Peptides against a protein of PDB entry 3V4O. Designs and how they scored, part 21

Target 1, 234 residues: chain A of PDB entry 3V4O
Amino acid sequence: DQPLAKDKVALLIGNMNYREHPKLKAPLVDVYELTNLLRQLDFKVVSLLDLTEYEMRNAVDEFLLLLDKGVYGLLYYAGHGYENFGNSFMVPVDAPNPYRSENCLCVQNILKLMQEKETGLNVFLLDMCRKRNDYDDTIPILDALKVTANIVFGYATCQGAEAFEIQHSGLANGIFMKFLKDRLLEDKKITVLLDEVAEDMGKCHLTKGKQALEIRSSLSEKRALTDPIQGTEY

## One batch from the design tools (peptide; aimed at target 1 H168)

Design b2_p15_4_s3 (made by RFdiffusion4, then SolubleMPNN; from b2_p15_4, 6 letters changed)
Fold by OpenDDE base, seed 2:
Structure b2_p15_4_s3 (fold): chain B 234 residues (1-234), chain A 15 residues (1-15)
Amino acid sequence: as target 1 above (234 residues)
Amino acid sequence: MEALKSYDPNAAPEP
């Protein structure tokens, strides 16, 4: 039977105008396009650009307030980031150089808080680098996660690798969004959808040997972004 | 072929 969402809520963050780090371009376009697509899927979408640490934390807090039992939660981030000890860190635009974990938002901490809301689905789409930050040797102590079997991570790149944007005279997507946007509206289990995106990306001559999508999931139900919201008619 | 720019703040653009 068709799974139902109690509601569908997405927080999209695109950081590009960093104060102490190289500026990016793609997050602007990527957030915009993803916003449009998710709205077509009846997500309540909050899209924000160029957030400071304070603003990012507030945005996440507000996002969490919208989550409840059976709600689909999607967090998309495009910007600078790193991965230390399996933990993903999103870098705010006002982060110092070098940045440390205390300056950044830990995705796994957000996941823990989402689990407490008893969400129906937790999707993280992380369009950032996953390289080790050598300037941060702090080992985060995270609380144990619950076994909810409703978690999907779409990493734009592999562990220890970089994410890229296309250099163009005009506006262009990051590599991940370039392929994701073509399939996002398909009525498929989210992990299947992402797997197809991974295959499409794998055929791209631009990123061969440089960037590959990684899917990490524990999803026991056939949940799709196209799933109807309970109490609504389509 | 278009060039790529890394999101790594320490990386340079690559063709």
Scores: peptide ipSAE 0.392, ipTM 0.810, DockQ to the pose 0.537
OpenDDE base, seeds 1, 3, 4, 5: peptide ipSAE 0.372, 0.069, 0.392, 0.369; ipTM 0.805, 0.670, 0.812, 0.801

Design b2_p15_4_s4 (made by RFdiffusion4, then SolubleMPNN; from b2_p15_4, 6 letters changed)
Fold by OpenDDE base, seed 4:
Structure b2_p15_4_s4 (fold): chain B 234 residues (1-234), chain A 15 residues (1-15)
Amino acid sequence: as target 1 above (234 residues)
Amino acid sequence: MEALQSYDPNAAPEP
């Protein structure tokens, strides 16, 4: 019995043109490539670039409105970020220098809201650094998560580590997306797929000892991004 | 030659 999705919705955010921080290059291409791939998987994809704090919060709110019982939700973020006390913070392009949690969007808060929608699958692909922000001493008090067993985190890097982009001939791709794009269309459980991506990334000599994919999951069902949408004939 | 750029705003660019 293959799992079915009620619908499949993805929000992709790529922040690169920061006002008070170094600019990035890869998010532009990475969001574009991922958009095309997810559309081939019948995802409804909203892809946005260079969002302010206000715009990011609005985008997340709109994304949440598209989620409902049994819907597959995927959030991809590429840009500056940090991790404090196990909480991931996405940095808007208008964030001050230094930025703090109040200026950023907490991924775990978004997850909490997704759980309230009784989604069928929650996937977070975070192409950002996971280093501690020493300028932010705030300990976030987050609401306890529900036990839904439908959560997958794909971190582009390990805890406390940096994520990188590769620049070649004027183009740049994130290391994570470089390998993810080659396997994303495979009909495999999402955790298995990401594990294979991790192995591929591990063979890259450029990031050996610098960046490694981390998978954190609580997924009790064989859910894949290729799962058909209920009511559709394939 | 491929160059790596960190997403860490405080990281120095690799030569």
Scores: peptide ipSAE 0.401, ipTM 0.820, DockQ to the pose 0.597
OpenDDE base, seeds 1, 2, 3, 5: peptide ipSAE 0.372, 0.383, 0.397, 0.377; ipTM 0.804, 0.809, 0.820, 0.811

Design b2_p15_5 (made by RFdiffusion4)
Pose (drawn by RFdiffusion4):
Structure b2_p15_5 (pose): chain A 234 residues (1-234), chain P 15 residues (1-15)
Amino acid sequence: as target 1 above (234 residues)
Amino acid sequence: EEEEILEEMREELEE
């Protein structure tokens, strides 16, 4: 009755040195912090910075190869992003200005590929803005996803809104990680854990009225990032 | 000093 994971795998990407878009600073320290915390939770973690589109597609293919039946899969992205018609896109460092969906990675397509591997848990922590891209002409018409009841999204901000980091950040985490890092080791269902992070963030004066954590979840089983890996000793 | 710390973190992530 203790939920188990066949394995725990994560892919973390922080993009900062954009060629044609404002540069960011905090993704480095955000990725460094989450890497440490997830390693403490026995995840196998690949952590990468300043990825071009080509490198981002390769990184996600490698991550997909590590996924199999019953595996917990987690993707964290810190950098520029946008959201059109409910689909979230991650923007690589080589994105032209303006850019369209073909220059970016669609998170929903990644989720579809993860479900094909029959993972036991799918977690997306998207630490990026979610405004429309006016230059993105295209339409989704993506296939409906299977109902796997094991999907959790922890968006650093609401649809049509911005996610933030501290100006001239230096050593400070961005807003999402500032609060996520204090809770991530808790032995609670990931949905509940993210809800506590949403409450903590609500006390932050800097972001009132402009950034709020949005949790979207269909996870029915009580799964946590602290769940033991099957066949190891707990 | 902050740049040295950040460079160290970058190097650790590249390992």

Design b2_p15_5_s1 (made by RFdiffusion4, then SolubleMPNN; from b2_p15_5, 7 letters changed)
Fold by OpenDDE base, seed 2:
Structure b2_p15_5_s1 (fold): chain B 234 residues (1-234), chain A 15 residues (1-15)
Amino acid sequence: as target 1 above (234 residues)
Amino acid sequence: DVEKILEKMRAELAK
C-alpha cells in the first residue's frame, strides 16, 4: 500500500534584506518557485520573507505545532548561516555583526523537536553557507536523530555564496533551487529524489567544487512528497 | 485550510 500523509504542511523562509550583513537576492525567487511547486503537491504552504529573530522563532514554533503523527512537514530556509563543529545556525535579518548563536536559530535544536512529533515525513532543507563563525565559541552537543522520526535533512551549501550571487546575478534561482525544481514533482522516494538533485548539482560546471548537497536521513520507508493525503485518495 | 495556518502564523508574528 502506498504511504499516506495525514496532512501536508510547509514553512518556507527566505531572508534577504539583512540589516548588518550582505543582502541576498536568490531567496525571493526560490521561495516563490518552491511555494508554487509544493502547492501542486497539495502542501499547505506558508511563505515568509525577511524575518527577524523574534518572527523567525515564532514561525518555526507555529510550524512545529502543526506537526503531528503522520503529518508530512517541510521546512525550507534560504539565507545566511554558519556551521561550527557540526552545529548549523540560521541567521535572522536583524542579527548583529558579528552574530552569535544566541542571535540565531539552531538547526539541530529544531530537528530535535521535529523528531518528537512522530511525523510521517519531515523534510528540512537548508540553502545557506556552512562557513565557520569565529566569533561564536559555543559547542552544542549533537544528539542522534531517532529512527522513527522519518526526517530527511538536506543541506545545500555554497562556498562564497555572496560572491557567486554577484557573479551570476543573471540567474533567477539559486543553484540548489535550480536543480530541485526540476525534480521536486517526481513520484520518487524523497531521499532518491534529493540524491538525484545532488548528482545534477555535481555535474554542473557552474557548481563543481563550489556547491554540494549533503543528505542526512533516518527514513526507512518509501515516502514521497507526492504521497496522497488521507481522506482524499484510498 | 492554508488560510488558517497563515492566520495563525501571522498572529504569532504580530505578538
Scores: peptide ipSAE 0.035, ipTM 0.737, DockQ to the pose 0.048
OpenDDE base, seeds 1, 3, 4, 5: peptide ipSAE 0.032, 0.035, 0.029, 0.030; ipTM 0.732, 0.727, 0.704, 0.709; seed 1 fails the geometry check

Design b2_p15_5_s2 (made by RFdiffusion4, then SolubleMPNN; from b2_p15_5, 5 letters changed)
Fold by OpenDDE base, seed 2:
Structure b2_p15_5_s2 (fold): chain B 234 residues (1-234), chain A 15 residues (1-15)
Amino acid sequence: as target 1 above (234 residues)
Amino acid sequence: KVEEILEKMRKELEK
């Protein structure tokens, strides 16, 4: 009587080598480690690094085509970003300085499209800066997500906070991935799992008040990343 | 690079 996934698909994007913005390091390692973990969870994973605006839009569009009724989808982004009045934007590597909304991908627009796919579960994880962009005058998107969307949205940084890297098991991870990877394989409801990650981040004196995990969900079912795919036995 | 992205997506669909 447990939930089953029709299929499991993930798109992981890590942007590091920006043309007009500071370069990052953590996304490389974080995307790699997350890829390996999700494959252990039987996800079909596409991992992409250093995407231009054109490439990012195409990747997201193709990912959305993979989403369908009962499918488990996971979209992960690590890189630069910003947040204005509740709207979040992912920044491609070829974005100008300063960038504007037309140069970036709007998270809320993607979430809106995801809710139309009748998925079994949609997880959207953002590991990016949440600083305000004073050069963007985009009007806030106020549309609410549908109750049946089964979307879990995780935002791993605070407004105005920079991402941190920390040494873990000989590897330098972003703070979010450091704590996420220790729990990702647990057979728990995804919102419970993320809550525990948030608590772990809060207990660490190095990250307390500097990094936080904001969780938003419309998930009313006990769905986990460990849920089996229909017709398969492992 | 766009073609590479599409190819990766196609390969995943075949699994």
Scores: peptide ipSAE 0.061, ipTM 0.768, DockQ to the pose 0.053
OpenDDE base, seeds 1, 3, 4, 5: peptide ipSAE 0.032, 0.060, 0.043, 0.058; ipTM 0.714, 0.768, 0.747, 0.762

Design b2_p15_5_s3 (made by RFdiffusion4, then SolubleMPNN; from b2_p15_5, 5 letters changed)
Fold by OpenDDE base, seed 4:
Structure b2_p15_5_s3 (fold): chain B 234 residues (1-234), chain A 15 residues (1-15)
Amino acid sequence: as target 1 above (234 residues)
Amino acid sequence: SVEKILEEMREELLK
């Protein structure tokens, strides 16, 4: 039987114009392209660029309020980031130099909150650096994660590696988006789709050994981004 | 504001 979504909502965040850190270019184009694709999939999409810490926290909090029972939620982030002691951090544009954990949003905390929702599908896609931040030795105390289904997490860089940008169609794109955009509209289980994207990245000479897609999933149902919304025409 | 945009979306979803 065809799975149905109560509704489909997405929050896309692209940080590029950092105040105290190197500016990026890919997030602008990547967010734009992903927005257009998700709208074709009948997602209600909020796309935000260059968020301060305050704005970013508010955006995530408000997005979490949209995640109700049966809803398909997708959170995408492109920008600077780091990983310390198994904790991943998204860096707001107003983060100081050097930035610390208290200046950033912890991915694991967001995941914990997402797991508390009875969503039909939760997709979290991160396109950011996973290098160790040597200027921050703090170890955040995080609440334990619950074992839940229907969570899909994609991390588009290798641990300890920088994110790379690639020239595509005359514009600079993130490597992840370059490959994701070609498959995102396919009617496939989301984990299968992401696995194919990972394989495409692995076959490309520009990405081989530099960037890889890490997939973590508890999805046990054949759910796809193409699944129809309840109460709408088939 | 970011908060307002998401609040509006939430209101639409609750209709």
Scores: peptide ipSAE 0.109, ipTM 0.759, DockQ to the pose 0.042
OpenDDE base, seeds 1, 2, 3, 5: peptide ipSAE 0.027, 0.035, 0.022, 0.029; ipTM 0.669, 0.710, 0.640, 0.700

Design b2_p15_5_s4 (made by RFdiffusion4, then SolubleMPNN; from b2_p15_5, 6 letters changed)
Fold by OpenDDE base, seed 5:
Structure b2_p15_5_s4 (fold): chain B 234 residues (1-234), chain A 15 residues (1-15)
Amino acid sequence: as target 1 above (234 residues)
Amino acid sequence: SIEEILEKMRKELLK
């Protein structure tokens, strides 16, 4: 049977103009291109740039309210970030220097909230660094994703390189988006699609050994971004 | 602004 989505909603966040941290450029183009692609997939897309902590938290909260049983959700973030002890944090543009967990949004906490919504599919894509923040000693307890959460988490990062350093290569897109955009419209299970993107990144001489895509999934059913919305003639 | 964010979310929902 063809899987059907009750609805399709996406929130895209690109942070570039940081007040106390190096400015980025790639998120602007990446968010724009991803928006166009997701609209072709019949997603209702909200794209936001340069969000403060307050704005980011509210945007995520509103996005979570749109998630419900059978809904397909996609959350994308591009900007600064860090990872401590397996916990990932998205950095708002008004974060101080140095920033701490209190100034940032915890990815794992958002994932916990997503898994409670009984969605048909949730995709969370991160394009940020995974470097340790020595100024944050928080050690949150991480809970495993529920088996029924239907969440796919993609984490594109460069080991040993900051995200802003890669942007100086003259590429219009971020490295992750460069490869993702070529496959995003394919009618494939989302985990298979992302795995192929990861392989493409690994084969490219520009990204081999530099940037990788980590995929974590609790998806036990065949779900694709191309799945039609229930009640439509698609 | 938060109001702008909310309006944008609602607008997309109604499409």
Scores: peptide ipSAE 0.043, ipTM 0.725, DockQ to the pose 0.053
OpenDDE base, seeds 1, 2, 3, 4: peptide ipSAE 0.025, 0.031, 0.029, 0.031; ipTM 0.640, 0.704, 0.691, 0.705

Design b2_p15_6 (made by RFdiffusion4)
Pose (drawn by RFdiffusion4):
Structure b2_p15_6 (pose): chain A 234 residues (1-234), chain P 15 residues (1-15)
Amino acid sequence: as target 1 above (234 residues)
Amino acid sequence: SFGLKSRDGNIYHIP
């Protein structure tokens, strides 16, 4: 009755040095921090910075190859992003200005590929803005996803809103990771853990009225990032 | 200067 994971795998990407868009600073320290915490939780973690579109697609293909039945898969992205018609896109460092959906990675397409591997848990932590891209002409009409009841999204901000880091950040984490890092080791269902992070973030004066954590979850089983890996000793 | 910078790069200063 203890939920188990076949394996625990994560892909972390932080994009900062944008060629044609404002540069960011905190993704480096955010990625460094989450890498350490997830390693403490026995995840196999690939952590990468300043990825072009080509590198981003390759990184996700490698991550998909590590996924199989019952595996917990986690994707964390810190950098520019946008959201059109409910679909979230991650923007690579080589994105032109303006850019469209073909220059970016659609998170929903990644989730579809993860479900095909029959993963036991799918977690997306998207630490990026979620405003419309006015230059993105295109429409989704993506296939409906299977009902796997194991999907959790922890958006650093609400749809149509911005996610933030501290100006001239230096050593400071961005807002989402500032609060996520203090909770991630808790032995609680990931949905509940993210809810506590949402409450902690609500006390932050800098972001009142402009950034709030959004949890979207269909996870029915009580799964946690601390769940033991099957066949190891707990 | 002090403030917030959005992930897409917008800047909000503290008065």

Design b2_p15_6_s1 (made by RFdiffusion4, then SolubleMPNN; from b2_p15_6, 6 letters changed)
Fold by OpenDDE base, seed 2:
Structure b2_p15_6_s1 (fold): chain B 234 residues (1-234), chain A 15 residues (1-15)
Amino acid sequence: as target 1 above (234 residues)
Amino acid sequence: SKGLQSTDGDIYYLP
């Protein structure tokens, strides 16, 4: 009685080597680990690192071309970011200092475009800070979203807060990915899965009071990342 | 980037 996906497509972006901003370490490992997991879930995965604004926009455009009615779309981003007025902005590696909205990619705009594809599921996993960018006073005018009841946001951190990575033995992982990877293959509704990840993160002594997962969803069906692809036997 | 020392490693900010 489980839902079926027409196809499953994921775009993973990890930005680390910023030109005008502090360099990061975790996105490399996080993208790698998530790639392997999503492939086990039969996702078509495109994983990209250190994208310029132009490259990011192209990647998103190509990603959107792979989406269609009933397709599961997953966008993962690890890197610098900010949130203004409820809009999440992913920062390309060539963004100026300070960066503004016109230099960045707005996640909510991508969501709108995904909705137009009549996807079966839209999952956003955003491993970025969500602090306000005081250097950007632009109020974006976004088109109204459709009521599709197939949207899940997993924010690595709370609104207005920071996300963290842990370096251990020369390797660094984001806190979010540290716990997500342990549960991602579970056959559970995606919101339930993320809720369990949130609880696991909450038990982490390293980030107590520092980072907490936020789940924002409108998902009326029991859809899981493990849902089989239509026409394929597992 | 800003970081915090912990017993399990270093925590770095992802701004």
Scores: peptide ipSAE 0.024, ipTM 0.569, DockQ to the pose 0.108
OpenDDE base, seeds 1, 3, 4, 5: peptide ipSAE 0.015, 0.016, 0.030, 0.021; ipTM 0.561, 0.562, 0.583, 0.594; seed 4 fails the geometry check

Design b2_p15_6_s2 (made by RFdiffusion4, then SolubleMPNN; from b2_p15_6, 6 letters changed)
Fold by OpenDDE base, seed 5:
Structure b2_p15_6_s2 (fold): chain B 234 residues (1-234), chain A 15 residues (1-15)
Amino acid sequence: as target 1 above (234 residues)
Amino acid sequence: SKGLQSTDGEIYELP
């Protein structure tokens, strides 16, 4: 039987104009294009740019309020970030230099809260660097995650590696979105879709050996972003 | 940010 979503909700965050860190360009275009694509997939999309720590936390809180049993939740982030001990941290635009975990939002903490909502699917698309932050010596003690078997992480880069954006003329996509946007509307299991995106990145001469997509998943059902919403006719 | 030369222009690091 076709899996059904109770609803589909996405939060897209693009941080570019950092106060104490290098400014970025790609998140503007990436958020815009992803917004349009997800709306075609009947997602309720909230797209925000250049969020402070306070604003990011509020946005996540509001996002969580829209989640419930069987709802598909998608979080996309493009901006500065780091990964320590397997935990991903999104950096707000007002983060100090150097930033620490207390200044940032931990993705795994958000996942925990999403699990408490008994969501049908949790998708994280993280377009940020995954290098270790040597200025953050905090070892996070996170609560154990539940075994929900409905989690998908799409990391724009390998663990410990860098993410890139392309600048040719005017506005351009980041590397991850350049390939993701071509396949996002395909009616395929989300992990299969991302695997194909990974192959596209690997075959491209521009990105081969420079940036590779990493997929981490615990998804026991054949769920896709194209899955219909309950009560709707297609 | 760190930039890399490519055929499509410059690639900038997203740290």
Scores: peptide ipSAE 0.033, ipTM 0.615, DockQ to the pose 0.111
OpenDDE base, seeds 1, 2, 3, 4: peptide ipSAE 0.019, 0.036, 0.026, 0.040; ipTM 0.574, 0.621, 0.592, 0.673; seeds 2, 4 fail the geometry check

Design b2_p15_6_s3 (made by RFdiffusion4, then SolubleMPNN; from b2_p15_6, 7 letters changed)
Fold by OpenDDE base, seed 2:
Structure b2_p15_6_s3 (fold): chain B 234 residues (1-234), chain A 15 residues (1-15)
Amino acid sequence: as target 1 above (234 residues)
Amino acid sequence: SKGLQSTSGEIYYLP
């Protein structure tokens, strides 16, 4: 009755110490907190900080190697980013100023590759800005996606908007992670869980009118991050 | 980075 995962694998990337762009603070704490939570959910978690373009591409390649039929794959990214023509780009720490698509990793390309693995669930949690990069006029030609009905995007902010981090008592957290961490362990369909996070975020007086969670999904099954791994009992 | 001061701390843009 309950959906099962063949395995659960997560890649968490937090970029903070940019060479040619403003440094960030929240990704460190956010990656750490999310790592601990996902491990409690029996995810195999690879957490990496301050990745160059080369390192990011390698990390994604290694992540993809861990994916297979029925595997739950989760990609979390916190750092600089942009969105052009519906494509999300993660910015490596060594990206030039200004950066262009060839300097960055396209999330939709990663999704395409994940689909080829016949995963049971593909979750993207993108804690980055989604503003257009005016310095990049490239129109990416992406391969057509398969209809897998197992895709969930959690955008920390709305299309064309910014994401925020809060510094308090010397610590900085992203707004998205601030609310996500309170619900992530709940045994709920992932889209329902994220919807509740969105509501919690919407009540935050600090970011009202500035940041709102966007959920984009095609998920035909009641898949949850709490779903047990096949062959194991908890 | 751009930041906004609030009663609970500072909010920084995550571009």
Scores: peptide ipSAE 0.040, ipTM 0.601, DockQ to the pose 0.108
OpenDDE base, seeds 1, 3, 4, 5: peptide ipSAE 0.021, 0.023, 0.035, 0.033; ipTM 0.548, 0.535, 0.604, 0.592

Design b2_p15_6_s4 (made by RFdiffusion4, then SolubleMPNN; from b2_p15_6, 8 letters changed)
Fold by OpenDDE base, seed 1:
Structure b2_p15_6_s4 (fold): chain B 234 residues (1-234), chain A 15 residues (1-15)
Amino acid sequence: as target 1 above (234 residues)
Amino acid sequence: SKGLQSTSGEVYLLP
């Protein structure tokens, strides 16, 4: 009845101090707060900030090594990014200006690799802009994904739009994390949880008409971040 | 790298 996770592993990446692009502020706070929340959910969390391309690729590789059959994998990214032809690209801090696909990490490629691990759940929370990169005309040829029905994408913004930070003095959350953190610990199917976050975000006057959460999923089972780890007592 | 060694939830700044 209750879905079980063999284990729960999360990789959180926050890029903010870019060399050739505008610096960001929210990723620092967002990664920190999300780390704390995921720990409460018994996730094994690796949280990294300001990664170069090389470091990002290594982090993803090591993240994948922690994944196995039935493991819940969660990838969170906050930073610059773009989306071309439905593919999301995370931008490392040392990316050139302009950046191209070869300088960035493709999320869909990571998903493919996660599927090969036979994970129980694949959650992507992408807090990045999703505008098309006009300087990259490369059409990626990606391998066909398996039909695993265990994939959830939470895009902080809709396709072609931008993600925003809260404008306060000092450090503040991005809009997505502001609302996500209030519900993340709820024992609900992850898509239901994100839907509620989307509704909460929709009530934000600051981003009305500017930012909306997009949920893309093929999750056929009632899996939640609160699902217990197999072999543990709760 | 630190990925496999840092599952405690610590936040690391990488150069």
Scores: peptide ipSAE 0.023, ipTM 0.523, DockQ to the pose 0.025
OpenDDE base, seeds 2, 3, 4, 5: peptide ipSAE 0.021, 0.025, 0.018, 0.038; ipTM 0.623, 0.547, 0.546, 0.621; seeds 3, 5 fail the geometry check

Design b2_p15_7 (made by RFdiffusion4; failed a check: the pose's geometry)
Pose (drawn by RFdiffusion4):
Structure b2_p15_7 (pose): chain A 234 residues (1-234), chain P 15 residues (1-15)
Amino acid sequence: as target 1 above (234 residues)
Amino acid sequence: DFLNFLLEHNELQPR
């Protein structure tokens, strides 16, 4: 009755040195921090910085190859992003200005590929803005996803809003990781853990009225990032 | 100028 994971795998991407868009600072320290925490939780973690579109597609293909039945899969992205019609996109460092959906990676397409691997848990922590891209002409009409009841999204901000880091950030984490890092090691269902992070973030004066954590979850089983890996000793 | 510099470092940058 202890929920188990066949394996625990994560892909972490922090994009900062944009060629044609404002540069960011905190993704480096955010990625460094989450890598350490997830390694403490026995995840196999690939952590990468300043990825072009080509490098981002390759990184996600490698991550997909590590996924199989019953595996916990986690994707964390810190950098520029946008959301059109409910679909979230991650923007690579080589994105032109303006850019469209073909220059970016759609998170929903990645989730579809992960479900095809029959993963036991799918977690997306998207630490990016979620405003509309006016230059993105296109429409989704993506297939409906299977009902796997194991999907959790932890958006650093609400739809149509911005996610933040501290100006001239230096050593400071961005807002989402500042609060996520204090809770991630808790032995609680990931949905509940993210809810406590949403409450902590609500006390932050800098972001009142302009950034709030949004949890979207269909996870029915009580799965946690601390769940033991099957066949190891707990 | 020095106080405007410190205030700028307490602001937020969008991702």

Design b2_p15_7_s1 (made by RFdiffusion4, then SolubleMPNN; from b2_p15_7, 13 letters changed; failed a check: the pose's geometry)
Amino acid sequence: EEEAREEALKGLQAV

Design b2_p15_7_s2 (made by RFdiffusion4, then SolubleMPNN; from b2_p15_7, 10 letters changed; failed a check: the pose's geometry)
Amino acid sequence: EEEEELLEKLGLQAL

Design b2_p15_7_s3 (made by RFdiffusion4, then SolubleMPNN; from b2_p15_7, 11 letters changed; failed a check: the pose's geometry)
Amino acid sequence: EEEEELEELLGLQAL

Design b2_p15_7_s4 (made by RFdiffusion4, then SolubleMPNN; from b2_p15_7, 12 letters changed; failed a check: the pose's geometry)
Amino acid sequence: EEEEEEEEKQKLQAL

